# Peptides against a protein of PDB entry 6UG1: the designs that were tried, part 104

Target 1, 304 residues: chain A of PDB entry 6UG1
Amino acid sequence: SNEERKRRKYFHMLYLVCLMVHGFIRNEWINSKRLSRKLSNLVPEKVFELLHPQKDEELPLRSTRKLLDGLKKCMELWQKHWKITKKYDNVGLYMRTWKEIEMSANNKRKFKTLKRSDFLRAVSKGHGDPDISVQGFVAMLRACNVNARLIMSCQPPDFTNMKIDTSLNGNNAYKDMVKYPIFWCEVWDKFSKKWITVDPVNLKTIEQVRLHSKLAPKGVACCERNMLRYVIAYDRKYGCRDVTRRYAQWMNSKVRKRRITKDDFGEKWFRKVITALHHRKRTKIDDYEDQYFFQRDESEGIPD
Target 2, 301 residues: chain A of PDB entry 6UG1 as posed
Amino acid sequence: SNEERKRRKYFHMLYLVCLMVHGFIRNEWINSKRLSRKLSNLVPEKVFELLHPQKDEELPLRSTRKLLDGLKKCMELWQKHWKITKKYDNEGLYMRTWKEIEMSANNKRKFKTLKRSDFLRAVSKGHGDPDISVQGFVAMLRACNVNARLIMSCQPPDFTNMKIDTSLNAYKDMVKYPIFWCEVWDKFSKKWITVDPVNLKTIEQVRLHSKLAPKGVACCERNMLRYVIAYDRKYGCRDVTRRYAQWMNSKVRKRRITKDDFGEKWFRKVITALHHRKRTKIDDYEDQYFFRRDESEGIPD

## One batch from the design tools (peptide; made by RFdiffusion4, then SolubleMPNN)

Design b2_p18_1_s3 (from b2_p18_1, 10 letters changed)
Fold by OpenDDE base, seed 4:
Structure b2_p18_1_s3 (fold): chain B 304 residues (1-304), chain A 18 residues (1-18)
Amino acid sequence: as target 1 above (304 residues)
Amino acid sequence: SLEKLEEEVEKFLQQIQN
């Protein structure tokens, strides 16, 4: 019905706000001074120097290469630190079906919230789910004075899916779900004026995204619980930015149709949510990023 | 407060994770 369509749209909006606030909270927790001091000790001086190369005036690409090598070494150090990767309870922060949401509303199970103290202990010990591990990696880079962002792919239920039964059948459902990450890292390259994408846990990859990312879900089974729609970046200064354009090859033709921002009301609403979570002034980094997004929009064109 | 919003969001996420 038209009423059910409205209900699903509003529930999607509420769920999206909750996910975006969760990302904001985790971004505050990883700014812990106590955690920072502990994680900085994991990075030897030689690796710290690679993270902070001198500007090569002749060939800025040499400085970028040193930074990339430093980030690779940090990923190796992080793998040594992380002892236990726990499975997600149920589906974690991956996308739920409408049926799962309706069933959950009936099950008043008191789930135990992960407190800040428990999170800090988990990161410090190297024991937790993949999301905690990625968040801890961002904390380690920030402890080394790297301008690292926490990236979250927000997975609200699909308000464009009007099917009643959206049950996902299959023994491999968990394997397909976790094939692509929900959380990752971005690092500012001051030499190239670009964000570097880092997945330290899942795909264990570093990339400089041009047109497409390896982190963008591909294949029907993987996209069932991980639809790239709302990729939100949280920086060390409590900035909040929509960076979906970086990771979406087909923003205009495909991704926009699955976002609340497909109409003017949704666009205005979503801008208000971003503004409410953005607690810093605009910087030249934001100007370079917006210019990159503009060029990507022009290059994609308007879908036929 | 951000803490209350944290608790509400976490409660909401828990209710959704069930």
Scores: peptide ipSAE 0.026, ipTM 0.671, DockQ to the pose 0.795
Fold by OpenDDE base, seed 5:
Structure b2_p18_1_s3 (fold): chain B 304 residues (1-304), chain A 18 residues (1-18)
Amino acid sequence: as target 1 above (304 residues)
Amino acid sequence: SLEKLEEEVEKFLQQIQN
């Protein structure tokens, strides 16, 4: 019905806000001064120097190459630190079906919320789920004075799915679900004026996204619980930005149709949410990023 | 209603800004 369509749209919006706020809270927690002091000790001076190369005026690419090598070594150091990767309880922050949501509303199960103290202890010991591990990696880079963002791919239920029963086949569901990450890192390259994408935990990859990312889910089975729609960036200065355009190859033709921002109302509403979570002034970094997004929109074109 | 959801979201956003 039209009413059920509206209900699903509204529930999607509420769920999206809750996810975006969760990302904001985790971004505050990883700014902990106590955690920063502990994690900075994991990074040797030689690796710190690679993270902070001098500007090569002749060939800025040499400075970028040092930064990339520093980030690679940081991923290796992080893997040595991280002792236990826990499986997610159920589906974690991956996308739930409408049926799963309805069934969970009837289940009086106390959701055990992770406290800030438990999070900081988990990161310090290297014991936790992949999301905690990525968040801790961002904290380590920030402890080394690197301009690192926490990236979250928000997975609200698909309001465009009007099927009543969306039962997913169980057996390979977890392996396909965790094939692509929900959280990752971006690092600002001051030499190339670009964001570097870093997945330290799942794919263990560093990339400079031009047209497509390795982190973008591919294939029907992987997209069932991980649909790239809302990729939100949280920086060390409490900035909040929609960076979906970087990771979406087909933003205009495919991704936009699955977002609340497909209409003017949803666009205005989503901008209000971003603005409320954005607690810093605009910088030249934002100008370079917006220019990159503009060029990506022009290059994709408007689908006929 | 959409208005009620907007009000709840605005109230929630105000609580985060404080």
Scores: peptide ipSAE 0.025, ipTM 0.668, DockQ to the pose 0.058
Fold by OpenDDE base, seed 1:
Structure b2_p18_1_s3 (fold): chain B 304 residues (1-304), chain A 18 residues (1-18)
Amino acid sequence: as target 1 above (304 residues)
Amino acid sequence: SLEKLEEEVEKFLQQIQN
C-alpha cells in the first residue's frame, strides 16, 4: 500500500540516523587519550617515520610510496595485536530484512549495550568483532598523528523493497554477508592530495580509488545484506562527510535510486543530518575531495 | 541531550543486533 511505502521510508530515515549517530559515538570513543597512549606504543619509530615522510620535491610519488609502506606495516602490526576476532551477534550492523525488523519489534528483549569502557578494553586487548578491530586500527593511526578517518557503510533497511517476505536462504549467508566490510579506514595523502582507502581487517588491502573500490559489494548474495548507499566518513576533528561517491562506480544510475536523497525532500533532510554531525570548519582537504567527487560525477555522465 | 540520544541509539542498535 501507499501507507506501507511511507512507513518503510520513515523507518529507513530513523534507522539511518541511528546508524550515523552510532558511527559518530564510535569515532569519539577512538579519540580516547588513554587508548591513544597505549596504541602509539605498538608502532616502532621506523614505521612512524614512514607514516610521516619528508616531501620529495623531485618526485612526490616517492613520499606517497613511503606512506603506503608505513600503512602496510601498520596493518601487519595490527594483525599481531589483534588476538581474537569474534563473529557478529546475528547480522551485526549489516542490513536487515523488513520481516526481521517486524519480528524484532515483537521481541522486547533487553539488549546489553557495549559500554565505552568495555570497547576501550576490547581494543586494548585485541579482542572483539571486525568493527571494533577496524575502529581500533583508526585509533592506532590517530595515535601516530596520521590524519585517519573512520568510514562506515550504513545499512538501513531497503525502503525500495516492497516485498512482504524477503527470507534470505542458506548456510553461506554469514560468509556472503561478511565478504565485504561495513567499517574501514581512509588516510589523507598530503602529497597526492587524495584519500587512501585501507581495509585492515576484512580484505587486508590498501587502495587509491580511481573508478571503483575493492570494498564495493559485488554479487547478488553479498548485496542482500550490504548495499553501498551511505558511506559516511568521521574524522579526528569530528567532521562528518558523505563519501559514497568515491566507492560508487554508478552513483547516478544505480546508487541514488536506493537512497533517501533520490528526491528533494530526502536530499534536504539528509543534508540536515550531515550538518548536525559535522562539528568542524571546512578545510582545504574538503575542497580537494569535493573537486574529486565533481570529476567523478562528470566522468560517470548522465544515465541513459 | 546528546547522551540520551546516544543511549536511545545504542538501545535501538542493540535491538537491531539481536
Scores: peptide ipSAE 0.024, ipTM 0.666, DockQ to the pose 0.783; fails the geometry check
Fold by OpenDDE base, seed 2:
Order: structure tokens, then sequence, then C-alpha cells
Structure b2_p18_1_s3 (fold): chain B 304 residues (1-304), chain A 18 residues (1-18)
């Protein structure tokens, strides 16, 4: 019905806000000064120097290569720090079906929200789920004065799915679900004027995204619970930016149709959400990023 | 505030209902 379409759109919007606020709160927690002091001690001086290379005036790419090597070594150090990777409880922050939402509304299972103190302890000990691990990795890089962003792929229920029964087959569901991350890191490369993508936990990869990312879900099974639609970046200065364009190869043709921003009302609403979570002034880094997104939009073209 | 966002979402629901 039209009513059910409206209800699903509304619930998608509410759920999206809750996810974006969750990302914001986690981004505040990883800015903990106590945590920063502990995590900086994990990074040897030689690795710190690689994270902060001098500008090579002849070949800026040499400086980028040093930064990439430093980030690789930081991933290795992080793996040594992280002792216990817990499985997600149920589906974690991956996408729920409409049936699961309806069933959960009847079952008032109070989602036990992790407290800030418990989060900081989990990161400090190296014990937690993959999301906590990624968030801790971003905290370690920030502790080393690296301009690292927390990236969150927000997974609200698919309001474009009007099917009543969206039951997913159970057995391989967890492996397929966790094949791609929900949280990752971006690091600003001041030499190339680009963001470097870092997945320290899941795929354990570093990439300079041009047209496509390795972190973008591919295949039907993994896309059932991980649909790339809202990739939100949270920086150390409480900036909030939609960076979906980086990771979406087909933003205009495919991804936009599954976003609330498909219509003018949804675009205006989503812009207000971003603005409410964006607690810093614009910088030259934002200008370079917007130029990159513009070039990506022009290069994709308008879908036929 | 989250409250303003809820209010905007409610206004949105009303606009979709019309």
Amino acid sequence: as target 1 above (304 residues)
Amino acid sequence: SLEKLEEEVEKFLQQIQN
C-alpha cells in the first residue's frame, strides 16, 4: 500500500539518523585523551616518522609512499595489539530485513548499549568486535597526529524493498554479511591531496580509491545485509561528510535510487542531518574532496 | 537536536501523506 511505502520510508529515515548519531558518538569516544596516550605508545618512533614524511619537492609520490608504508606498519602493530575479535551479536549494525524489524518491535530486547567506559577499556585491552577494533585503529592514528577519519557505511532497512517476507537463509549468512566492513578508516594524504582508504581489520587493505573500492560490497549474498548507500565520514574535529561518492562506482545510476536523497525532499532532509552532525568550519581539505566528487560525477555521467 | 530531527521527520510524514 501507499501507507506501507510511507511507513518504510519514515522508518528508514529514523533508523538512518540513529546510525549516523551512533557514528558521531563513537567518533567522540575515540577522541579520548586517556585512550590517545595509551595508543600512541603502540607506535615506535620509526613508524611515526613514516607517518609524517618530509615533503619531497622533486617527487611528492615518495612522501606518499612513506605514508603508505607507515600505515601498513600501523596495521601490523594494530593486529599485534588486538587479542580477541568477538563476533557480532546477531547482525550488529548490518542491514536488517523488514521482517526482522517487525519481529524486534514485538520483542522489547533492550539492545544493551555499550557504555563509553566499556568501549575505552575494550579498545585499550584489544578485546571487542570488528567495529570497536576499527574505531580503536582510528584512535591510534589520531594519537599519532594523523588526520584519520572514521568511516561508517550506514545500513538502514531498504525502503525500496516492498516485499513483506524478506527472510534471509541462515547458514552462510554471517560469513557473507561480514565479508565487507561497515566501519573503516580514511587518512588524509597532504602530498597527493587525497584521502587514503584503510581497512585495518576485515580486508586488511590500504587503497587510493580512484573509480572503485575493494570495500564496496559485490555479489547478491553480501549485499543483502551490506548495501552501500550512506558512507559517512567523521573526522577528529567532529566534521561529518557524506563520502558515498568515493566508494560508489555507480552513484547516479544505481546508488541514488536506494537513498532518501533520490527526491528533493529527501535531499534537503539529509542535508539537514549532515549539517546537524557537522561541528566544524570548512577547510581546504573539504574543497579538494568536493572537487574530486565533482570530477567523479562528471565522469560517471547522467544515467540514460 | 535529535528532537528537531524527529519533528522534521514527522513533518515529512505529513507531507508524504498529502
Scores: peptide ipSAE 0.025, ipTM 0.596, DockQ to the pose 0.055; fails the geometry check

Design b2_p18_1_s4 (from b2_p18_1, 9 letters changed)
Fold by OpenDDE base, seed 5:
Structure b2_p18_1_s4 (fold): chain B 304 residues (1-304), chain A 18 residues (1-18)
Amino acid sequence: as target 1 above (304 residues)
Amino acid sequence: EKEELEKFVEEFLQRILN
């Protein structure tokens, strides 16, 4: 019905805000001074020097190569630190079906929220789910004075799906779900004036995204619980930015149709949510990023 | 306000994630 379409749209909006606020809270937790002191000790001086190369005035690419090598070594150090990767208790922060949401609303199960103290302990011990591990990796880079962002792919239920029964049938549902991450890292390269994408846990990859990312879900089965729609970046200064354009090859033709921002009302509303979560002044880094997004929009074109 | 919002988000996520 038209009423059910409205209900699903509003529920999607509420769910999206809660996910975005959760990302903001986790971004605050990883700024813990106590955690920073512990995690800085994991990075030896030689790796710290690679993370902070001198500017090569002749060939800035040499400085970028040192930074990339430093980030690779940080991923290796993080793998040594992380002792236990726990499975998600259910689907974690991956996308739920409408049926699962309706069934959950009827189930009075007390979900055990992870407290800040428990999170900090989990990261310090190297024991937790993949999301905690990624968040801890961002904390380690920040402890080394690296301009690292926490990236969250927000997975609200698909308000464009009007099917009553949205049950997912499949024995491999968990493997397909976790094939691509929900959380990852970005690092600012001051030499190339670009964000470097780092997935330290899932794909264990470092990328300089131009047109597409390996972190973008591909295939029907993977997209059932991980639909790239709202990729939100949280920086060390409590900046909040929509970076979906970086990871979406087909932003205009495909992704926009599944976002709340498909209409003017949704665009204005979503901008208000981003603004409410953005707690820093604009910088030249934001200008370079916006220029990159503009060039990506022009290069994709407007679908006819 | 922030603690109340955090609590609301946690409770809402609990209701949705259960």
Scores: peptide ipSAE 0.153, ipTM 0.806, DockQ to the pose 0.758
Fold by OpenDDE base, seed 1:
Structure b2_p18_1_s4 (fold): chain B 304 residues (1-304), chain A 18 residues (1-18)
Amino acid sequence: as target 1 above (304 residues)
Amino acid sequence: EKEELEKFVEEFLQRILN
C-alpha cells in the first residue's frame, strides 16, 4: 500500500539517524585520552617515523610510500594486539529485513548495550567484534597523531523493497554478510592530497581508491545485508561527512535510487542530519575531497 | 540533551537490533 511505503520510508529515516548518531558516539569514545596513551605504546618509534615522513620535494610519492609502509606495519601490529575476534550477535549493524524488524518489534528481548567503559576495556585487551577492532585501530592511529577517520557504512532497511516476505534463507548467510566490512578507516595523505582507505580487520587491505573500492559489496548474497548507500566519515575533530561517492562506482545510476536523497525532500533532510553531526569548521582537506567527488560525478556522467 | 539523545539512540538500536 501507499501507507506501507510511507511507513518504510520514515522508518528508514529514523533508523539511519540512529546509526549515524551511533557512529558519532563511537567516534567520541575512540578519542579517549586514556585509550590513546595505551595504544600509542603499541607503535614503535620507527613505525611512528614512517607515519610522519618528511616531504620529499623531489618526489612526493616517496613520502606517500613511507606512509603506506607505516600503515601496513600498523595493521600488522594491530593483528598482534587483537587476540579475540568475536562473532556478531545476530547480524550486528548489517541490514535487517522488514520481516526481521516486524518480528523484533514484538520480541521484548533486552539487548545489552555496550557501555563506554566496556568498549575501552575491550579495545585495550584486544577482545571484541570486528567493529570494535576497527574502531580501536582508528584510535591507535589517532594516538600516533595520524589524521584517521572512522568510516561507517550505514545499513538501514531498504525502503525501496516493498516485498512483505524478505526472509533470507541460507547456511552461509553469516559468511556472505561479513565478507565486506561495515566499519573501516581512512587516513589523510598530505602529500598526494587524498584519503587512503584502510581495512585493518576484514580484508586487511590498504587502497588508494580511484574508480572502485575492494570494500564495495559485490554479488547478490553479500548485498542482501550490506548495501553501499550511506558511507559516513567521522574525523578526530568531530567532523561528519558523506563519503559514499568514493566507494560507489555507480553513484548516479544505481546508489542514489536506494538513498533517501533520491528526491529534494530527502536531500534537504539528509543535509540537516549531516550538519547536526558536523562539529568542526571546513578545512582545505574538505576542499580537496569535494573536488575529488566532483571529478568522480563528472566522470560517471548522468545515467542514460 | 546529549545524554538523553545517546540514551534514546541506544534504546532504539536495542529495540531494532534484537
Scores: peptide ipSAE 0.161, ipTM 0.807, DockQ to the pose 0.765; fails the geometry check
Fold by OpenDDE base, seed 3:
Structure b2_p18_1_s4 (fold): chain B 304 residues (1-304), chain A 18 residues (1-18)
Amino acid sequence: as target 1 above (304 residues)
Amino acid sequence: EKEELEKFVEEFLQRILN
């Protein structure tokens, strides 16, 4: 019905705000000074030097290569630190079906929310789910004075899916779900004036995204619980930015149709949410990023 | 306001994640 379509749209909006605020809260938690002091001790001086290379005036690419090598070594150090990777309880922050949401509303099971103290302990011990691990990795890079962002792929229920039953009865449903991450890292490369994408936990990859990312879900089964729609970046100064354009090859032709921002009302609303979560002044880094997004929009073109 | 929003988000996530 038209009423059910409206209900699903509004529920998607509410869910999206809750996910975006959750990302903001986790970004505040990983700025803990106590955690920073502990995690800085995981990084040897030689690795710290690679993270902070001198500018090569002849070939800036040499400086970028040092940074990339430093980030690779940080991923290896992080794997040694992380002792226990827990499975997600249920589907974690992956996308739920509408049926699952309706069933959950009737379930009185008390979910035990992870408190800030428990999160900091989990990261410090190296015990937790993949999302906690990625968040801790961002904290370690920030402890080394690296300009690292926490990236969150927000997975609200698909308001464009009007099917009543969307039960996912696949034997490989969990494996397909966790094939691509929900959380990852970006690191500012001051030499190339670009963000470097780092997945330290899932794919264990570092990439300089041009047209496509390895982190973008591919295939029907993987997209059932992980649909690339809202990739939000949280920086160390409490900046909040929509970075979906980086990871979406087909932003205009495909991704926009699945976003609340497909219409003017949704665009204005989503801009208000981003503005409410953005607590810093604009910087030259934002100018370089916006220029990159503009070039990506021009290169994709307007779908006919 | 921030603490109330955090509480609301946590409660909402609990309801959805159950």
Scores: peptide ipSAE 0.154, ipTM 0.806, DockQ to the pose 0.764
Fold by OpenDDE base, seed 4:
Structure b2_p18_1_s4 (fold): chain B 304 residues (1-304), chain A 18 residues (1-18)
Amino acid sequence: as target 1 above (304 residues)
Amino acid sequence: EKEELEKFVEEFLQRILN
């Protein structure tokens, strides 16, 4: 019905706001001074120097290569620190079906929220799910004075899916779900004036995304619980930015149709949410990023 | 206000995600 379509749209909006606020909260937790002091000790001086290369005036690419090597070594150090990767309880922050949401609303189970103290302890010990691990990695980079962003791929239920039953059957459902991450890192490269993508936990990869990312879900089974729609970046100064354009190859043709921003009302609403979560002034980094997104929009063109 | 919002979001996510 038209009413059910409206209900799903509004529920999607509410769910999206809650996910985006959750990302904001986690981004604040990883700014803990106590955690920062502990995690900085994991990074030896030689690796710290690679993270902060001098500008090579002859060949700026040499400075970028040092930064990339430093980030690779940081991923290796992080793997040594992280002792226990827990499976997600149920589906974690991956996308739920409408049926799963209705069933969970009926279950009065008091689930225990992870408190800030429990999170800090988990990161400090190297014990937790992949999301906690990624968040801790961002904290370690920030502890080394790296301009690292926490990236969250927000997975609200698909308001464009009007099926009543969307039950996902299959023994491999968890493996397909976790094939691609929900959380990752971006690092500002001041030499190339670009964000470097870092997945320290899932794919264990570093990318300089131009047209496509390895982190973008591919295949029907993987996309059932992980649809690239709302990739939100949280920086160390409490900036909040939509960076979906970086990771979406087909933003205009495919991704936009699955976003609340498909219409003017949704676009205005989503801008209000971003603005409410964006607690810093605009910088030249934002200008370079917006220019990159503009060029990506022009290069994709308008879908036929 | 912030702690209340954090609590609301976490409770909402718990109700929907668990």
Scores: peptide ipSAE 0.210, ipTM 0.819, DockQ to the pose 0.864; fails the geometry check

Design b2_p18_2_s1 (from b2_p18_2, 9 letters changed)
Fold by OpenDDE base, seed 4:
Structure b2_p18_2_s1 (fold): chain B 304 residues (1-304), chain A 18 residues (1-18)
Amino acid sequence: as target 1 above (304 residues)
Amino acid sequence: EEPILEELIGKKLRELRE
């Protein structure tokens, strides 16, 4: 019905705000000074120097290569620190079906919300789910004065799915779900004026995204619980930015149709949400990023 | 006192409901 379509749209909006607020709170928690002091000790001086290379005026690419090597070594150090990767309880922050949402509303189970103290202890011990691990990795890079962003792929229920039963059947559903991450890292390369993508936990990859990312879900089974629609970046200064354009090859033709921003009302509303979560002034880094997104929009063109 | 980030979020989330 038209009513059910409206209901699903509004529920998607509410759920999206809750996810974006969750990312914001986790981004605050990883700025903990106590955690920072502990995590900085994991990074040897030689690796710290690679994270902060001198600018090579002759060949800026040499400086970028040092930074990439430093980030690779940080990823290796993080794997040594992290002792226990817990499975997600149920589906974690992956996308729920409409049926699962309706069933969960009936189950008054008090979801045990992870407290800040428990999170900091989990990161500090190296014991937790993959999301906690990625968040801790971002904290370690920030402890080394790296301009690292926490990236969150927000997975609200699909308001464009009007099927009544959206049950996902299959023994491998968890394996397909966790194939691609929900959280990852971006690091600012001051030499190339670009964000470097780092997945330290899931795919264990570092990439300089041009047109497509390895972190973008591929295949029907993986996309059922992980649809790339809202990739939100949280920086160390409490900036909040939509960076979906980086990771979406087909933003205009495919991704936009699955976003609340498909219409002017949704665009205006989503801009208000971003503005509410953005707590810093604009910087030249934002100008370079917006220029990159503009060039990506022009190169994709308008879908026929 | 820097307003607790949760309070700022709560305030801004209220402003989004208006």
Scores: peptide ipSAE 0.022, ipTM 0.643, DockQ to the pose 0.069
Fold by OpenDDE base, seed 5:
Structure b2_p18_2_s1 (fold): chain B 304 residues (1-304), chain A 18 residues (1-18)
Amino acid sequence: as target 1 above (304 residues)
Amino acid sequence: EEPILEELIGKKLRELRE
């Protein structure tokens, strides 16, 4: 019905706000001074120097190469620190079906919450799920004075799916679900004036995204619980930005149709949510990023 | 319908803050 369509749209909006607030809270937790002091000790001086190369005035690319090498070594150090990767409880923050949401409403199960103290302990010990591990990696880079963002791919239920039964086939569902991450890192390259994508946990890759990312889910089975729609960046100064355009090859033709921002009302609403979570002034970094997004939008064109 | 939605959202907000 039209009513069920409205209900699913509103539920999607509320769920999206909850996810975005979760990302904001986790971004605050990883700014812990106590955690920062512990994690800085994991990074040797030689690796710190690679993270902070001098500007090569002749060839800025040499400075970028040092930064990339420093980030690679940080990923290796992080793998040594992280002793136990726990499986997600159920589906974690991956996308739930409408049926799973309705069934969860009826279930009085007490959810066991991860308090800030438990999170900080988990990161410090190297024991937790992949999301905690990524968040801890961002904290380590921030402890080394790197301009690292926490990236979250928000997975609200698909309001464009009007099927009553949205049951997913069970057997390979977890393996396909975790094939691509929900959380990752971005690092600002001050030399190239670009964000570097870092997945320290899942794909264990560093990428300079131009047109497409390895982190973008591919294939029907992987997209069932991980639809690239709302990629949100949280910086160390409590900035919040929509960076979906970086990771979406087909933003205009495919991704926009699955977002609340497909209409003017949804666009205005989503901008209000971003603005409410954005607690810093605009910087030249934001100007370079917006210019990159503009160029990517022009290069994709408007779908016919 | 609305109370169930609010309760679900409140539960999810708790699950996410937790």
Scores: peptide ipSAE 0.021, ipTM 0.627, DockQ to the pose 0.116; fails the geometry check
Fold by OpenDDE base, seed 2:
Order: C-alpha cells, then sequence, then structure tokens
Structure b2_p18_2_s1 (fold): chain B 304 residues (1-304), chain A 18 residues (1-18)
C-alpha cells in the first residue's frame, strides 16, 4: 500500500539517524585521552617517523609511499594487539529485513548498549567485535597524530524493498554478511591531497580509491545485509561528511535510487542530519575532497 | 509542532551519552 511505503520510508529515516548518531558517539569515545596514551605506546618511533614523512620536494610520491608503509606496519601492530575477535550478536549493525524489524518490535529484547567504559576496556585489552577493533585502530592512528577518520557504512532497512517476507537463508548468511566491513578507516595524505582507505580488520587492505573500492560489497548474498548507500566519515574534530561517492562506482545510476536523497525532500532532510552531526568549520581538506567528488560525478555522468 | 530534527538528534545524543 501507499501507507506501508510511507511507513517504511519514515522508519528508514529514523533508523538512519540512529545509526549516524551511533557512529558519532563511537567517534567521541575513540578520542579518549586515556585510550590515546595507551595506544600511542603500541607504535614504535620508526613507525611513527614513517607516518610523518618529510615532504619530498622532488617526488611527493616517495612521501606517500612512506606513509603507506607506516600504515601497513600499524595494521600489523594492531593485529598483534588484538587478541580476541568476537562474533557479532545476531547481525550487529548490518542491514535487517523488514520481517526481522517487525518481529523485533514484538520482542522487547533490550539491546544491551555497550557503555563507554566497557568500550575503552575492550579496545585497551584487544577484546571485541570487528567494529570495536576498527574503532580502536582509528584511535591508535589518532594517538600518533595521524588525521584518521572513522568510516561507517550505515545499513538502514531498504525502504525500496516492498516485499513482506525477505527471509534470508540461515547458515552461510553470517559468512556472506561479514565478507565486507561496516566500519573502516580513512587517512589523509597531505602529499597527494587524497584520503587513503584502510581496512585493518576484515580485508586487511590499504587502498587509494580512484574509481572503485575493494570494500564495496559485491554479489547478491553479500549485498542482502550490506548495501552501500550511506558511507559516513567522522573525523577527530567531530566533522561528519557523506563520503559515499568515493566508494560507489555507480552513485548516480544505482546507489542514489536506494537513498533517501533520491528526491528533494530527502536531500534536504539528509543535509539537516549531516549538519546537526558536523561540529567543525570547513577546511582545505574538505575543498580537495569536494573537488574529487565533483570530478567523480562528472566522470560517471547522468544515467540515461 | 514536529520537533526539529536537530533537537531530536540533540536529545538522542544526550540520552546515549548518559
Amino acid sequence: as target 1 above (304 residues)
Amino acid sequence: EEPILEELIGKKLRELRE
């Protein structure tokens, strides 16, 4: 019905806000001064120097290569720190079906919200789910004065799916679900004027995204619970930015149709949500990023 | 009056920080 379409759209909007607020709160928690002091001690001086290379005036690419090597070594150090990777409870922050939402509304399962103290302890001990691990990795890089962003792929229920029963098949569902991350890291390269993508936990990859990312879900089974629609970046200064354009090869042709921003009302609403979560002034880094997104939009073109 | 989305977000942020 038209009513059910409206209900699903509004529920998607509410759920998206809750996810974006969750990302914001986790971004505040990883800025803990106590955690920063502990995590900086995990990074040897030689690795710190690689994270902060001098500008090579002859070949700026040499400085980028040092930074990439430093990030690789940080990823290796993080793997040594992390002792226990817990499975997600149920589906974690991956996308729920509409049936699962309706069934959950009847079951007053109090989601035990992880407290800030428990989160900081989990990161410090290296015990937690993959999301906590990624968030801790971002905290370690920030402790080393690296301009690292927490990235969250927000997975609200698909308001474009009007099917009642979307029962997902059980056993392989977890492996397919966790094949691609929900959280990852971006690091600012001051030499190339670009963001470097880092997945320290899931794919254990570092990439300089041009047209496509390895972190973008591929295949039907993986996309059932991980649909690339809202990739939100949270920086150390409480900036909040939509960076979906980086990771979406087909933003205009495919991704936009699955976003609330497909219409003017949704665009204006989503802009208000971003503005409410964006707690810093604009910087030259934002100018370089917006220029990159503009070039990516022009290069994709308008879908016929 | 529909609570301004910013107020709702602000309220929810406070509730989640407590």
Scores: peptide ipSAE 0.022, ipTM 0.643, DockQ to the pose 0.055
Fold by OpenDDE base, seed 1:
Order: sequence, then C-alpha cells, then structure tokens
Structure b2_p18_2_s1 (fold): chain B 304 residues (1-304), chain A 18 residues (1-18)
Amino acid sequence: as target 1 above (304 residues)
Amino acid sequence: EEPILEELIGKKLRELRE
C-alpha cells in the first residue's frame, strides 16, 4: 500500500539517524586521552617517522610512499595487538530485512548496551568484534597525530523493497555478510591532497581510490545485508561528511535510487542530519574533497 | 503502528549501544 511505503520510508530515516548517531558516539569514544596514551606506545619511533615524512620537493610521490609504508606497518602492528576477533551477535550493524524488524518488535529481549568503559577496555586488550577493532585502529593513528577518519557504511533497511516477505533464503552464510566491512579508516595524504582508504581488519588493504573501491560490496549474496548507500566520515575534530561518492562507482545511476536523497525532501532532510552531526568549521581539506567528488560526478555522466 | 515504531527504534538504539 501507499501507507506501507510511507511507513518504510520514515522507519528508514529514523533508523539511519540512529546509525549515524552511533558512529558519532563511537568517534567520540576513540578520542579518549587515556586510550590515546596507551595506543601511541604500540607505534615505534621509526614507524612514527614514516607516518610524518618530510615533503620531498623533487618528487612528492616519495613522501606519499613513506606514508603508505607507515600505514602498512601500523596495520601489521594492529594485527599483533588484536588477540580476539569476536563474531557479531546476530547480524551486528549489517542490514536487516523488514521481516526481521517486525519479528524483533514482538521480541522484548533485553539488549546489553556496551558502555564506554567496556569499549575502551576491549580496544585496550585487543578483544572485540571487527567494528571495535577498526575503531581502535583509528584511535591508534590519531594517537600518532595522523589525520584519520572513522568511516561507517550505514545499513538502514531498504525502503525501496516493498515485498511483504523480505526473508532472506536461510543459506546466506555469515561469511557472505561479513565479506565487506561496515567500518573502515581514511587517512589524509597532505602530499597528494587525497584521502587514503585503509581497511585494517577485514580485507587488510590500503587503497588510493580512483574510480572504484575494493570495499564496495559486489555480488547478490554480499549486497543483501551490505548495500553501499550512506558512507559517513567522522574526523578527529567531530566533522561529519557524506563520502559515499568516493566508494560508489555508479552514484547517479544506481546508488541514488536507494537513498533518501533521491528527492528534494530527502536531500534537505539528510543535509540537516549531517549539519547536526558536523561540529567543526570547513577546511581546505574539505575543498579538495568536494572538488574530487565534483570530478567524479562529471566523469560518471548523467545516466541515460 | 506508531508505538511499534518507537519500540523498534528504542530496541535498535539499545542494540547500537551494544
């Protein structure tokens, strides 16, 4: 019905706000001074120097190569620190079906909220789910004075799915769900004027995204619980930015149709949510990023 | 219908804090 379409749209919006607020809270928690002091001790001086290379005036690319090597070594150090990767309880922050949501409404299960103290202890010990691990990695880079962002791929239920039964065929293995991450890292390269993508936990990759990312979900089974729609960046100064354009090859032709921002009402609403979570002034880094997004929109073209 | 939505949001907010 038209009423069910409206209900699913509004529920998607509220769920998206809850996810974005969760990302904001986790970004605040990883700014803990106590955690920062502990995590800085994991990074040797030689690795710290690679993270902060001098500008090579002859070949700026040499400075970027040093930064990339430093980030690789930080990823290796993080793997040594992280002792226990827990499975997600149920589907974690991956996308739920409408049927799973309806069934969950009827089930008054007491959920145990992870407190800030428990999170900081989990990161500090190297024990937790992949999301906690990525968040801790961002905290370690920030402890080394690296301009690292926490990235969250928000997975609200698909309001464009109007099927009554949205049950997934029971064969969608946990392996297919977790094939691509929900959380990752970006690091600012001051030499190339670009964000470097870092997945320290899932794919264990460092990427300079041009047209497509390895972190973008591919294949039907993986996309059932992980649809690239809302990739939100949280920086160390409490900036909040939509960076979906970086990771979406087909933003205009495919991704936009699955977003609340497909219409003017949704665009204005989503802009208000971003503005409410954005707690810093604009910088030249934002100018370079917006220029890159503009060039990516022009290069995709208008879908026929 | 609204009470179900609020309960779902409240539940999800609890799950997101886990």
Scores: peptide ipSAE 0.021, ipTM 0.620, DockQ to the pose 0.115

